# Peptides against a protein of PDB entry 6DSZ: the designs that were tried, part 40

Target 1, 361 residues: chain A of PDB entry 6DSZ
Amino acid sequence: NYVVTAQKPTAVNGCVTGHFTSAEDLNLLIAKNTRLEIYVVTAEGLRPVKEVGMYGKIAVMELFRPKGESKDLLFILTAKYNACILEYKQSGESIDIITRAHGNVQDRIGRPSETGIIGIIDPECRMIGLRLYDGLFKVIPLDRDNKELKAFNIRLEELHVIDVKFLYGCQAPTICFVYQDPQGRHVKTYEVSLREKEFNKGPWKQENVEAEASMVIAVPEPFGGAIIIGQESITYHNGDKYLAIAPPIIKQSTIVCHNRVDPNGSRYLLGDMEGRLFMLLLEKEEQMDGTVTLKDLRVELLGETSIAECLTYLDNGVVFVGSRLGDSQLVKLNVDSNEQGSYVVAMETFTNLGPIVDMCV

## One batch from the design tools (peptide; aimed at target 1 L314 M347)

Design b2_p17_8_s4 (made by RFdiffusion4, then SolubleMPNN; from b2_p17_8, 8 letters changed)
Fold by OpenDDE base, seed 1:
Structure b2_p17_8_s4 (fold): chain B 361 residues (1-361), chain A 17 residues (1-17)
Amino acid sequence: as target 1 above (361 residues)
Amino acid sequence: MPRIDDDPVDVSKFVLP
């Protein structure tokens, strides 16, 4: 009996950092197709805690902390539209992953979006938003008083949404998205009314952004607003302040992933299709009234890594580079460059054995 | 008024246990 130990997937398609196992633990969660790996980040490196088999390919993986929760919960959506909210529970040496909620969010009618599944969570944990189909935005209210999470759809007039995020610091849940129409790409905001189950006009919009604008980054307070990443430009907008840069260095390869380094949104990691790692810096200007405004944006090349599918800053300058095409890496960001001018040092490499061809025999 | 397609999403009850 050759137990063909089905080789575990090694290609990383998502990663997230947070406090999932406890309020004190820093965790790295890695999605590898149908597998979720949970690590504790330690001074000595990554300590494996648990592996979880999911009932489908993980398409969305996001940590969130509802008001009154001591630790983060995990939202997962699979490619087959199975959604769940997971909790880590430890009882002595026994580790359980508890399903707090589960369901299928597939619609009977709708064109699956060509840009794939997008799942986002309101920073205040009022709702989960899902862009699954063109012209629809699904909302899952996160009401603690309701044991039944009733999802609903809101019609989007914008059929070709490229990326969408919830903004920070909004009285009502507010989305910011890049969309394409026959006139080009644009950025728009909507407030989401849970009561009326509709969109209201958002605080701002920007028509005719860069033609290849592909990513939205929601910026936390004190800056607020969003960063729009294109092929040639990086733009900040918060409804009042607008600032765009076009650093030549980013034009060489498409930026494909990002991750916030600082909780205040002053720095972001950017990864491109050539495995170049950048730091995006938001420079502050403190006004006399104590308000903080954006002074400038800068991009700095840090070095090279495996081609990142996802990036996550851990702690102490350590970054996990999740790669689908190559080996995933744990890298250290240094203050000083090496002899080659790189600020990046590989600490650990995780071999990618390539796509497991499920030979359905 | 954007029609809420009240398609009963077979909200397989996210039963919070």
Scores: peptide ipSAE 0.030, ipTM 0.536, DockQ to the pose 0.010
OpenDDE base, seeds 2, 3, 4, 5: peptide ipSAE 0.014, 0.021, 0.018, 0.022; ipTM 0.501, 0.566, 0.539, 0.466; seed 5 fails the geometry check

## One batch from the design tools (peptide; aimed at target 1 V41)

Design b2_p18_1 (made by RFdiffusion4)
Pose (drawn by RFdiffusion4):
Structure b2_p18_1 (pose): chain A 361 residues (1-361), chain P 18 residues (1-18)
Amino acid sequence: as target 1 above (361 residues)
Amino acid sequence: SVELTGNPEDGSLNLHFT
């Protein structure tokens, strides 16, 4: 027998922003299935540079440039556990994606967990963290000689884990995650010590959270902390400081994705399975001592895009809506809500044959 | 035989020759 592709996969599973081609090259990297697309934000709109193709299902796609690097290094993990660090290198008139490092990190003894694979990277590029199997948090330290991607496992007493994030602005690598056991689910803090390969007690107390907490957001440096998005209540956790708002505007549909807008983290974008697009706000309260603190949370609806699995703000009030169940599109957010109440205007739609349930000739 | 099949995960189309 013989199998060919009659049409590339059109559903969008992951999209990230960063400086990948050069410095201050606003790149949009879209993950389909075995395909990876790279764009440069130009005045024209989205213009591509190179569409590569891998021998794997892209499950984790994150960008970073460690201490003293020219451009961001791309990291990809296959669902069959193939990890690699890539680098766009246009040194010649052509384009080559050099593989700075690679290595298979499958464990012969773990059970894949509900909510699948999670790939997190340190705020200051200290390490890559993985959550492949239940009870096993895998660490991949980041240096130069680790070109054959080596790794080691830590053990996780917390068995059922929902979402994990690296916290910003800590003494050393710290992890914030939502896990489940009997008596609801909670949020616990750990410290990753890649000198002793252990877990240390985390920065702050273990809090009880909403029963359906599904997302954790890494809040940037000026504020620090973690934002946990559940079904009904959006909460902010940072040590002793704690804020939460519970608008009934949200419960109708579960919030699925989030995207950071400002570098400060004062504005965030949220998405419903009903196709909505929110703006989560962390309003500021600059005090007498020239310092900046955070006072409250406010969520107000912007309009509706398509159902988003990925979400990314590009530039000049424009957001790329990566849709898995429908057409991915390009969206302009306007201050003046010109028509009706939708601050959202469609600019460009991308044909997505979506989940092909049935068909005929 | 020639068969055209759709993938419900990602919307890809596959052509099979048998």

Design b2_p18_1_s1 (made by RFdiffusion4, then SolubleMPNN; from b2_p18_1, 10 letters changed; failed a check: too like the target's own chain)
Amino acid sequence: NIVVVGDPEDGSIYLLLT

Design b2_p18_1_s2 (made by RFdiffusion4, then SolubleMPNN; from b2_p18_1, 11 letters changed)
Fold by OpenDDE base, seed 5:
Structure b2_p18_1_s2 (fold): chain B 361 residues (1-361), chain A 18 residues (1-18)
Amino acid sequence: as target 1 above (361 residues)
Amino acid sequence: NVVVVGNPENGEILVYYT
């Protein structure tokens, strides 16, 4: 009797923070291959609430709050293209995870993108966008009464999408993406028409961005627009304003993940392949008319952590560092640096026992 | 304890860990 102790997955491949269990609770959700872990963030640390197994590797995990919902819903897409929208429901001591909607969004025809699955949600919760296949953008309309997730494809002329996000503050759902062609890497925007099931021209584009531009960050209002992160540069663009910085410190290692700290998009955590943690700061200038414009971008080295696969700011300067290659960490950001010049202190470490051998039983 | 609350064949995606 080989008691194969099915070792629980420990490598983190995604994390999100929001209000999933209630409107008041701050939650940390962690994806570990096929397992979802749900925590409540407390002053004492992370309190486990529920673990959920998925029938497949979690490829996308995003919290969103449709209009009229009191708390966040969870969108999950698996590597086998099973999609669901989950709701947390508590009735006394009974905890249920309710499937609000589900569906399989696999296409019979298409080349799976080499850079993997990208899933994004419109900030106004009008749709979910999926980059699953080259030359296709899949749209899942969000409807409250629809228990079956139905999707349609829009053809992309740009075959090599590197990253894509929905922009904030757009009348129509608008995507911003980095793509590569024979001339280099570029940024483009499209409006998504649900009615016509097509792209319309977006508000702006920027040709010939940095050759290694790899990430798009959608910036909330009042700034709006997007941040484009490359190997050597960080660029802000909102259609009217373009600002780029090339701090030498970021050239040393590739930035691989980010997380917004402030709801207004004034600060972002950045993690690189060496486990360096940075703060990206958007310096504002208030105009006489009350408009806020970007004055400058600044990058500050905070310290070193495990190599982040994902980052999420919790509260009170606490950050969860989800690591695939190393131990995940709960870290504290301090106002003052230590003797080594670090602003980061490890609070808790979660041992990574390595890749899960998927024992499909 | 893993409680399988659904059959994948029936389109259920979730397994609950108790």
Scores: peptide ipSAE 0.008, ipTM 0.369, DockQ to the pose 0.042
OpenDDE base, seeds 1, 2, 3, 4: peptide ipSAE 0.010, 0.000, 0.006, 0.008; ipTM 0.361, 0.339, 0.360, 0.418; seed 1 fails the geometry check

Design b2_p18_1_s3 (made by RFdiffusion4, then SolubleMPNN; from b2_p18_1, 9 letters changed)
Fold by OpenDDE base, seed 5:
Structure b2_p18_1_s3 (fold): chain B 361 residues (1-361), chain A 18 residues (1-18)
Amino acid sequence: as target 1 above (361 residues)
Amino acid sequence: NVVVVGDPEDGAIYLIFT
């Protein structure tokens, strides 16, 4: 009996940082096709806690903390539209991953979007939003008082959504998205009414953004609003403040991933298709009334890494670079550059053995 | 432990907030 130890997938297709195992533990969660790896981030490095097999390729992986939860819950959506909410539970030495919710969110009718599955969670945990199909936005309400939550679709007039996020600091759940029409790419916002199951007019829109605008970053308070990343430009908009930069350094390669460094949204990591790592900085201006506004945006080249599929800032300047095409890395961000002008030092490298074709026999 | 994402017959997502 040759137990062919099925080689574990090594290509990373998602990563997230949060407090999943406890309120105090900082965790790194890594999605490798059908596998979820859970680590505790320590001063000594990554401590493995659990590996979980999923029934399908992980397409969405997001941590969120509903009101009254002591630690984060994990939302997972698979490429075959199986959704679950997971909880980590430890009882002495026994570690269990509990399914708090599960279901299939596939629609019988719809064109799967060319840009793939997008899953987002409202920062106030009022709903999960899913862009699965063109012209539809699926909502999973997160109501603590209801044991049975039924997903519903809202019709989206904008058929070609490029990226979508929930905004911070909104009275109602509000999405911000980049979409394409025959006239170009645009940014729009909608409020989501759970009661009426419809979109209401959002706080702002920006028509005719950069033709290659590809990503939306929701910015937390005090800034609020969103960052729109293109090929040649980075723009900020919150309805009242607009600011755009076009740093020549970003034009050389397409930015493909981002991650927030500071809880207040002052810094973001950006990764491009050449494995360049950037810091996006939001410069603060305090007004006389105590309001905080964006003064300026800056982009700084930190160095080079493996080509990131996903980035996540851990702690103390340590970043996990999740790579699908190359080796994943733990890197240290330094305050001072080396002799080559790099602020990035590789701490650990995780060999990528390439795509494991799961031969479903 | 394999997380079995069951397909409920009715397609409903059951959230049990304890």
Scores: peptide ipSAE 0.271, ipTM 0.703, DockQ to the pose 0.024
OpenDDE base, seeds 1, 2, 3, 4: peptide ipSAE 0.000, 0.043, 0.013, 0.069; ipTM 0.288, 0.585, 0.440, 0.609; seeds 1, 2 fail the geometry check

Design b2_p18_1_s4 (made by RFdiffusion4, then SolubleMPNN; from b2_p18_1, 9 letters changed)
Fold by OpenDDE base, seed 5:
Structure b2_p18_1_s4 (fold): chain B 361 residues (1-361), chain A 18 residues (1-18)
Amino acid sequence: as target 1 above (361 residues)
Amino acid sequence: NVVVVGDPEDGALYLLLT
């Protein structure tokens, strides 16, 4: 009897924060290859609640709250294009993960994108968008009563999409994306018509962004619009206002992940390939009419962590640093810097044993 | 009803209740 102690995967490939177990509980969800770990965030630290094995590598993991739901639902897409919407249900001491909907969203035709799978959810929960294949945008309409996830494709003229997000505050679901063509990298927006199953012209576009523009951050109201992160620059655009900064400190290493700190989109964490942790700040200007506009962008170096694959702000200045290459960390952001000028203190470290090939025997 | 979404060949669903 060989007890193969199948070492569980420890490399983190995704993390999200929300209210999955209840409306009141703050959860941290961690994707480790085929495993989903669910924690409750407490004043004492992370309390494990449940581990869920998935029949496939988790490629997308997003929390969302449809209208009329008291807590968040979880969307998962696997690397083999199996999609599901999961609900946490507790009945006394019994904990169940309920599949609300499922489906396979693989196409028989299409070139898988070299930059991998991108999955996004409309902030108003009207649809899920998927960039799986070059020149196609897949839409999964979100319907409360639909147990079968049905998708359709919209053709994208832009074959090389780098990143895509849904914008906030749009009457129709609106995507903002960075794409590359022979002339460089550009930003474009499209409205998504569920009725006509087509793209309409979006509110704005920006041609000739930075050549290494790699990420789109959708900014919530009151600012709206998007942040475009490059190698040398950070750009804000909302259709009416354009603002770019080129802080020398970000040029040293490529920013690879981000997470929103404040619900109003005033602060974002940024992680680079050297494990540097930054705060991006949106400085507000209140107009005489009560409108809020962006005054300036500022970047501050907070400190150094493990190289983040994903970041998520929890609460009270605590951040989870999900690492694929190193140990994951729970870190505290302090108001005051230490003697080395760091605002970051490691609270807990989670040992990464490397890519454990989960040989399911 | 946990609907297992995936290829059974890609691994077993271990619901570890801690």
Scores: peptide ipSAE 0.018, ipTM 0.520, DockQ to the pose 0.043
OpenDDE base, seeds 1, 2, 3, 4: peptide ipSAE 0.014, 0.013, 0.015, 0.017; ipTM 0.448, 0.456, 0.484, 0.507; seeds 3, 4 fail the geometry check

Design b2_p18_2 (made by RFdiffusion4)
Pose (drawn by RFdiffusion4):
Structure b2_p18_2 (pose): chain A 361 residues (1-361), chain P 18 residues (1-18)
Amino acid sequence: as target 1 above (361 residues)
Amino acid sequence: FTPTFRPHTHSSSRYVFP
């Protein structure tokens, strides 16, 4: 027999922003399935540079540039456990994606977990963290000689884990995650020590959280902490400091995705399965000593995009809405809610044949 | 056109085994 592609996969599973082509090149990297798309934000709008194609299903896609690098290095993990670090190199008149490092990191003894694969990267590019199998947190240290991507497993006493994030602004690599056991689910803190290959007691106390906590947000350096998005209550955790708001405006649909807007983290974007688009706020309270603290949380609805699996703010009040169940689109957020109450205006839609359930000729 | 400088972001999505 013989199989050809009549149409490339149109559903969007992942999208990230960063400086990948050059420095201050606002790139939008869209992950479909086996395809990877790279764009440069120009005055025209989204203009592509190179659409590559891999022999795998892109499951983790993150950007970073470690200590002393020219441009961000892209990291990709295949669902069949193929890891690679890439680098856009337009040295010549052509374009080549050089593979700085690669390595298969499948464990012969783990069970894939509910909520699938998670790929997290250190705030200061100390290591790549993986959550492939239950009870096994995999660490991949980041240096130069680790070109044949080597790795080692730590053990995780916490068996059922929902979402994991690396915390900003800590003495060393620290992890914040939501895990489940009997008696509800909780949030626990750990420290990753890639010198002894162990877990150390984390920065702060284990807190009880909402029963349906589904997301953890890495809050940037000026504030530090972690934001946990559940079904009804949005909570902020940072050591002893703790804030939460529970607007009934949210319970109607589960919040699925989040995206950081400002570098400060004062504004965030949220998405419903009902197709909404929120703005999560971390309002400031600059005090006498010239320092900045955080006072409260406020969530107010912006309007509605399409159902988003990915979410990304680009530039000049524009957000790319990566939709898996429908058309992905481009959106302009305006200060003046011109029509009705929607601060959201559609600019461009991208044909998504969506989940093809049935068909005929 | 001059784009505004911004740092990289993190993905909110994940892969789930069918």

Design b2_p18_2_s1 (made by RFdiffusion4, then SolubleMPNN; from b2_p18_2, 7 letters changed)
Fold by OpenDDE base, seed 3:
Structure b2_p18_2_s1 (fold): chain B 361 residues (1-361), chain A 18 residues (1-18)
Amino acid sequence: as target 1 above (361 residues)
Amino acid sequence: YVPTPRPATSSSSKYIFP
């Protein structure tokens, strides 16, 4: 019996930061195909805590904290539509990853969307939303006592959704999405009625956005609203405020990933297809009535990294660059640039050995 | 060397601003 020790996957296809092991610990979670790696971020670096084999390729990985939970829970969706909510438990030296809830959310009928699986969580943890198939939005209600993840579909008139997020600060769960029709790309919002299992009219829409608008970022309060990232432009909209920038530097390569740096949504990391790392800055204006509005958007080139599949800001200017095509990195953001004008310094590099061809011999 | 991580819930979290 040759136990071919199958080489572990090294290509990163997802990463998240949060408080998964405890309320106090800062964790980095890395998805590598079917493997989940859990680290604690320490002053000395990344400390490995647990590695978990999943029952399929991880397609969605999101941390969320339901009301009354002391630490984050992990939502995972696999490429075979197995959904689970995971909890970390430690009892002395014994570490367990507990499945709080699970379910298969595959539909027998539906066209899988060309832009792949999108999974999003309502900021108030009322539901999970899934765009799996064209013309359908799947909802998983979040109930603490339910071990079975049950889903229902809402019909979506917009057949070609590019990206979707839940908005912050909404009385009802509200999605914002970029979609394409014969007239171009547009942004629309819908409220999701859990009771009626339907969409209601959302707070705003923006028709005829940039033709290559590809990503939606939901912005926390006090700003609220969303950022729409295109090939040539970055736009903000919250129903009342609209602002657009077209910095020439972003036109050189497509932005493919983002990560929020500040809890208030004042800064975001952006990564492009050439491995350029940007900071998007939201400049605030405080009104005389004490309201905070968006004054301006600014983009700064920080430097170059491996081509990011995913980005996550850890703390103290340390960023994890998860790469599928190249080596993943821990990088440091510096206040001062080096002689080449870069603010980015590689701290650690994680060799990517490429796709594991499971040669079934 | 990773700088001392601060809990995200800590109001004392200092981000490096490039």
Scores: peptide ipSAE 0.018, ipTM 0.532, DockQ to the pose 0.082
OpenDDE base, seeds 1, 2, 4, 5: peptide ipSAE 0.009, 0.009, 0.018, 0.008; ipTM 0.452, 0.439, 0.575, 0.458; seed 2 fails the geometry check

Design b2_p18_2_s2 (made by RFdiffusion4, then SolubleMPNN; from b2_p18_2, 5 letters changed)
Fold by OpenDDE base, seed 5:
Structure b2_p18_2_s2 (fold): chain B 361 residues (1-361), chain A 18 residues (1-18)
Amino acid sequence: as target 1 above (361 residues)
Amino acid sequence: YVPTPRPATSSSSRYVFP
């Protein structure tokens, strides 16, 4: 009897940072197919707290803090459209992961999008948005007392959504998305009405963006708006201000992931398909009236890492590089470059043993 | 079916920052 010890998944397909275990703890959560790993970030390193098997492949993993919660809750959506909201509870040495709400959000009718599942949460925690199927935007209202996640669909006229995010600082939940039509790629915004279950016209749009625009980053206040990442350009738009850069260095490889470093959206990590790590900087200009405006965008090459599937800034210049194709890494960002001009030093490497054949029996 | 996470039997290794 060869007990094939089911090899634990090592390929990372998602990571998030927040305060899941407590209000004070900084956590790193790592998704490895059906496995969720929970760490506490300490001055000494990553302390493992709990590992849990999920009921399916994790497709979406997002932390959010509803009004009046002391710590973050975790939203998970599986590839089979099982959704849950999880809470961490600890009583002494007893650690429990509590399901606050759950539901299946699969539709009987719809074409699954070729670009896969997108899940986003409104920054004010009014709703979860899901792009699961072409021409549909699914909304899960967030209600504290509802243990059953109920969703409804809003029809999208735009059939080919590339990426979508909720914007910050909006009176109503507002999405910003890149879509493709026969004329090219465009950016549009919609307000989401929970009451009417429809889209209203959003605050702005930008037609004819770069043909390979692939990612939307929602920028928090005071800047607001969004960053659009393309193959050769990075664009900012907030309805009033437009700014675009085309740094030659980003043309060498496609940017595939991002993570916000500063809570105010002043800096973002960018990772490309060659494992290059960049810093995107939003330069501020303070007006005489105290209004903060975007002066410029700048991109700096920090160094090279494993090819990131996901990035997350932890603290004190430490970044977790979640890799699907290679070894995941914990890296340090330094103020000064080494002799090779790199600001990145590998602190720890987590061996990726390759694709686990998910024998989902 | 309430999705309940299953505890993984894992040896916790602490990763120390250098």
Scores: peptide ipSAE 0.018, ipTM 0.464, DockQ to the pose 0.028
OpenDDE base, seeds 1, 2, 3, 4: peptide ipSAE 0.015, 0.012, 0.018, 0.007; ipTM 0.463, 0.453, 0.554, 0.489; seeds 1, 2, 3, 4 fail the geometry check

Design b2_p18_2_s3 (made by RFdiffusion4, then SolubleMPNN; from b2_p18_2, 6 letters changed)
Fold by OpenDDE base, seed 4:
Structure b2_p18_2_s3 (fold): chain B 361 residues (1-361), chain A 18 residues (1-18)
Amino acid sequence: as target 1 above (361 residues)
Amino acid sequence: YKPTPRPATSSSSRYIFP
């Protein structure tokens, strides 16, 4: 009996940072197909805590902290539409990952979206939103006592959603999304009514954005609003302020991932298809009344890494570069550039052995 | 003057990598 030790997946398809193991611990969570790896970020590097096998490929992995929770909870959605909310519990040396809630959110009707599964969480933890099928937005209300994840669908008139996020600072849960129609790509917002199970008109819209607008970034307060990333342009809109930049440097390769660096949304990491790492900077202007407005957007090339599937800023200029196509990396961002003009130094490299094709034998 | 990207430092600097 050749126990073919099934090679563990090494390709990273998701990563997130937060306080999952405790309120004080900084964690890095890495999704590798069906495997979830949990690390504690330490002064010495990444300390492995636990590996968790999932009953399916992880499609969505997001940390969130409901009101009254001391630490973050983990939402996972698999490619087969199994949803769960996980909690880390430690009792002495015993480590348990507790399923607080679970459910299958598959619909019997609907066309699976060609742009894949999108899962988002309201910043105020009122709901989870899922774009699974064209013309539908699925809502999972977040309730503390609910062990069974129940969802409902709201119809989207916009059939071709490219990306969607929940906005910050909204009285009602509000989504912002890029969609495509025959006239081009557009940005729209909707308020989500849990009570009426419908969309209400959102605070703003922007028609005729860049034709290749592909990503929405929700910006925290004090700026609020959203960033729209395209092939040629980066735009900001919050209903009152619109600002667009078209830095030539981003035209060379498509930006494919992003991660917020600062809690206030002043900086974002951007990764492109060539493994270039950028910093997007939101320059603030403080008004005499104490309000903060966006003054300008700036993009700076930091250096080159493995081609990022996902990025996550850890601390002290350390970034985890999750790669599907190449080796994942821990990199350090430096203040000063090297002789080649790079601000990026690889600290650690994690070998990617390539896609494990699950041969269903 | 190309503004030199300042490395992201966390406000808390809790984790100092060597």
Scores: peptide ipSAE 0.026, ipTM 0.686, DockQ to the pose 0.036
OpenDDE base, seeds 1, 2, 3, 5: peptide ipSAE 0.012, 0.008, 0.017, 0.020; ipTM 0.452, 0.484, 0.561, 0.494; seeds 3, 5 fail the geometry check

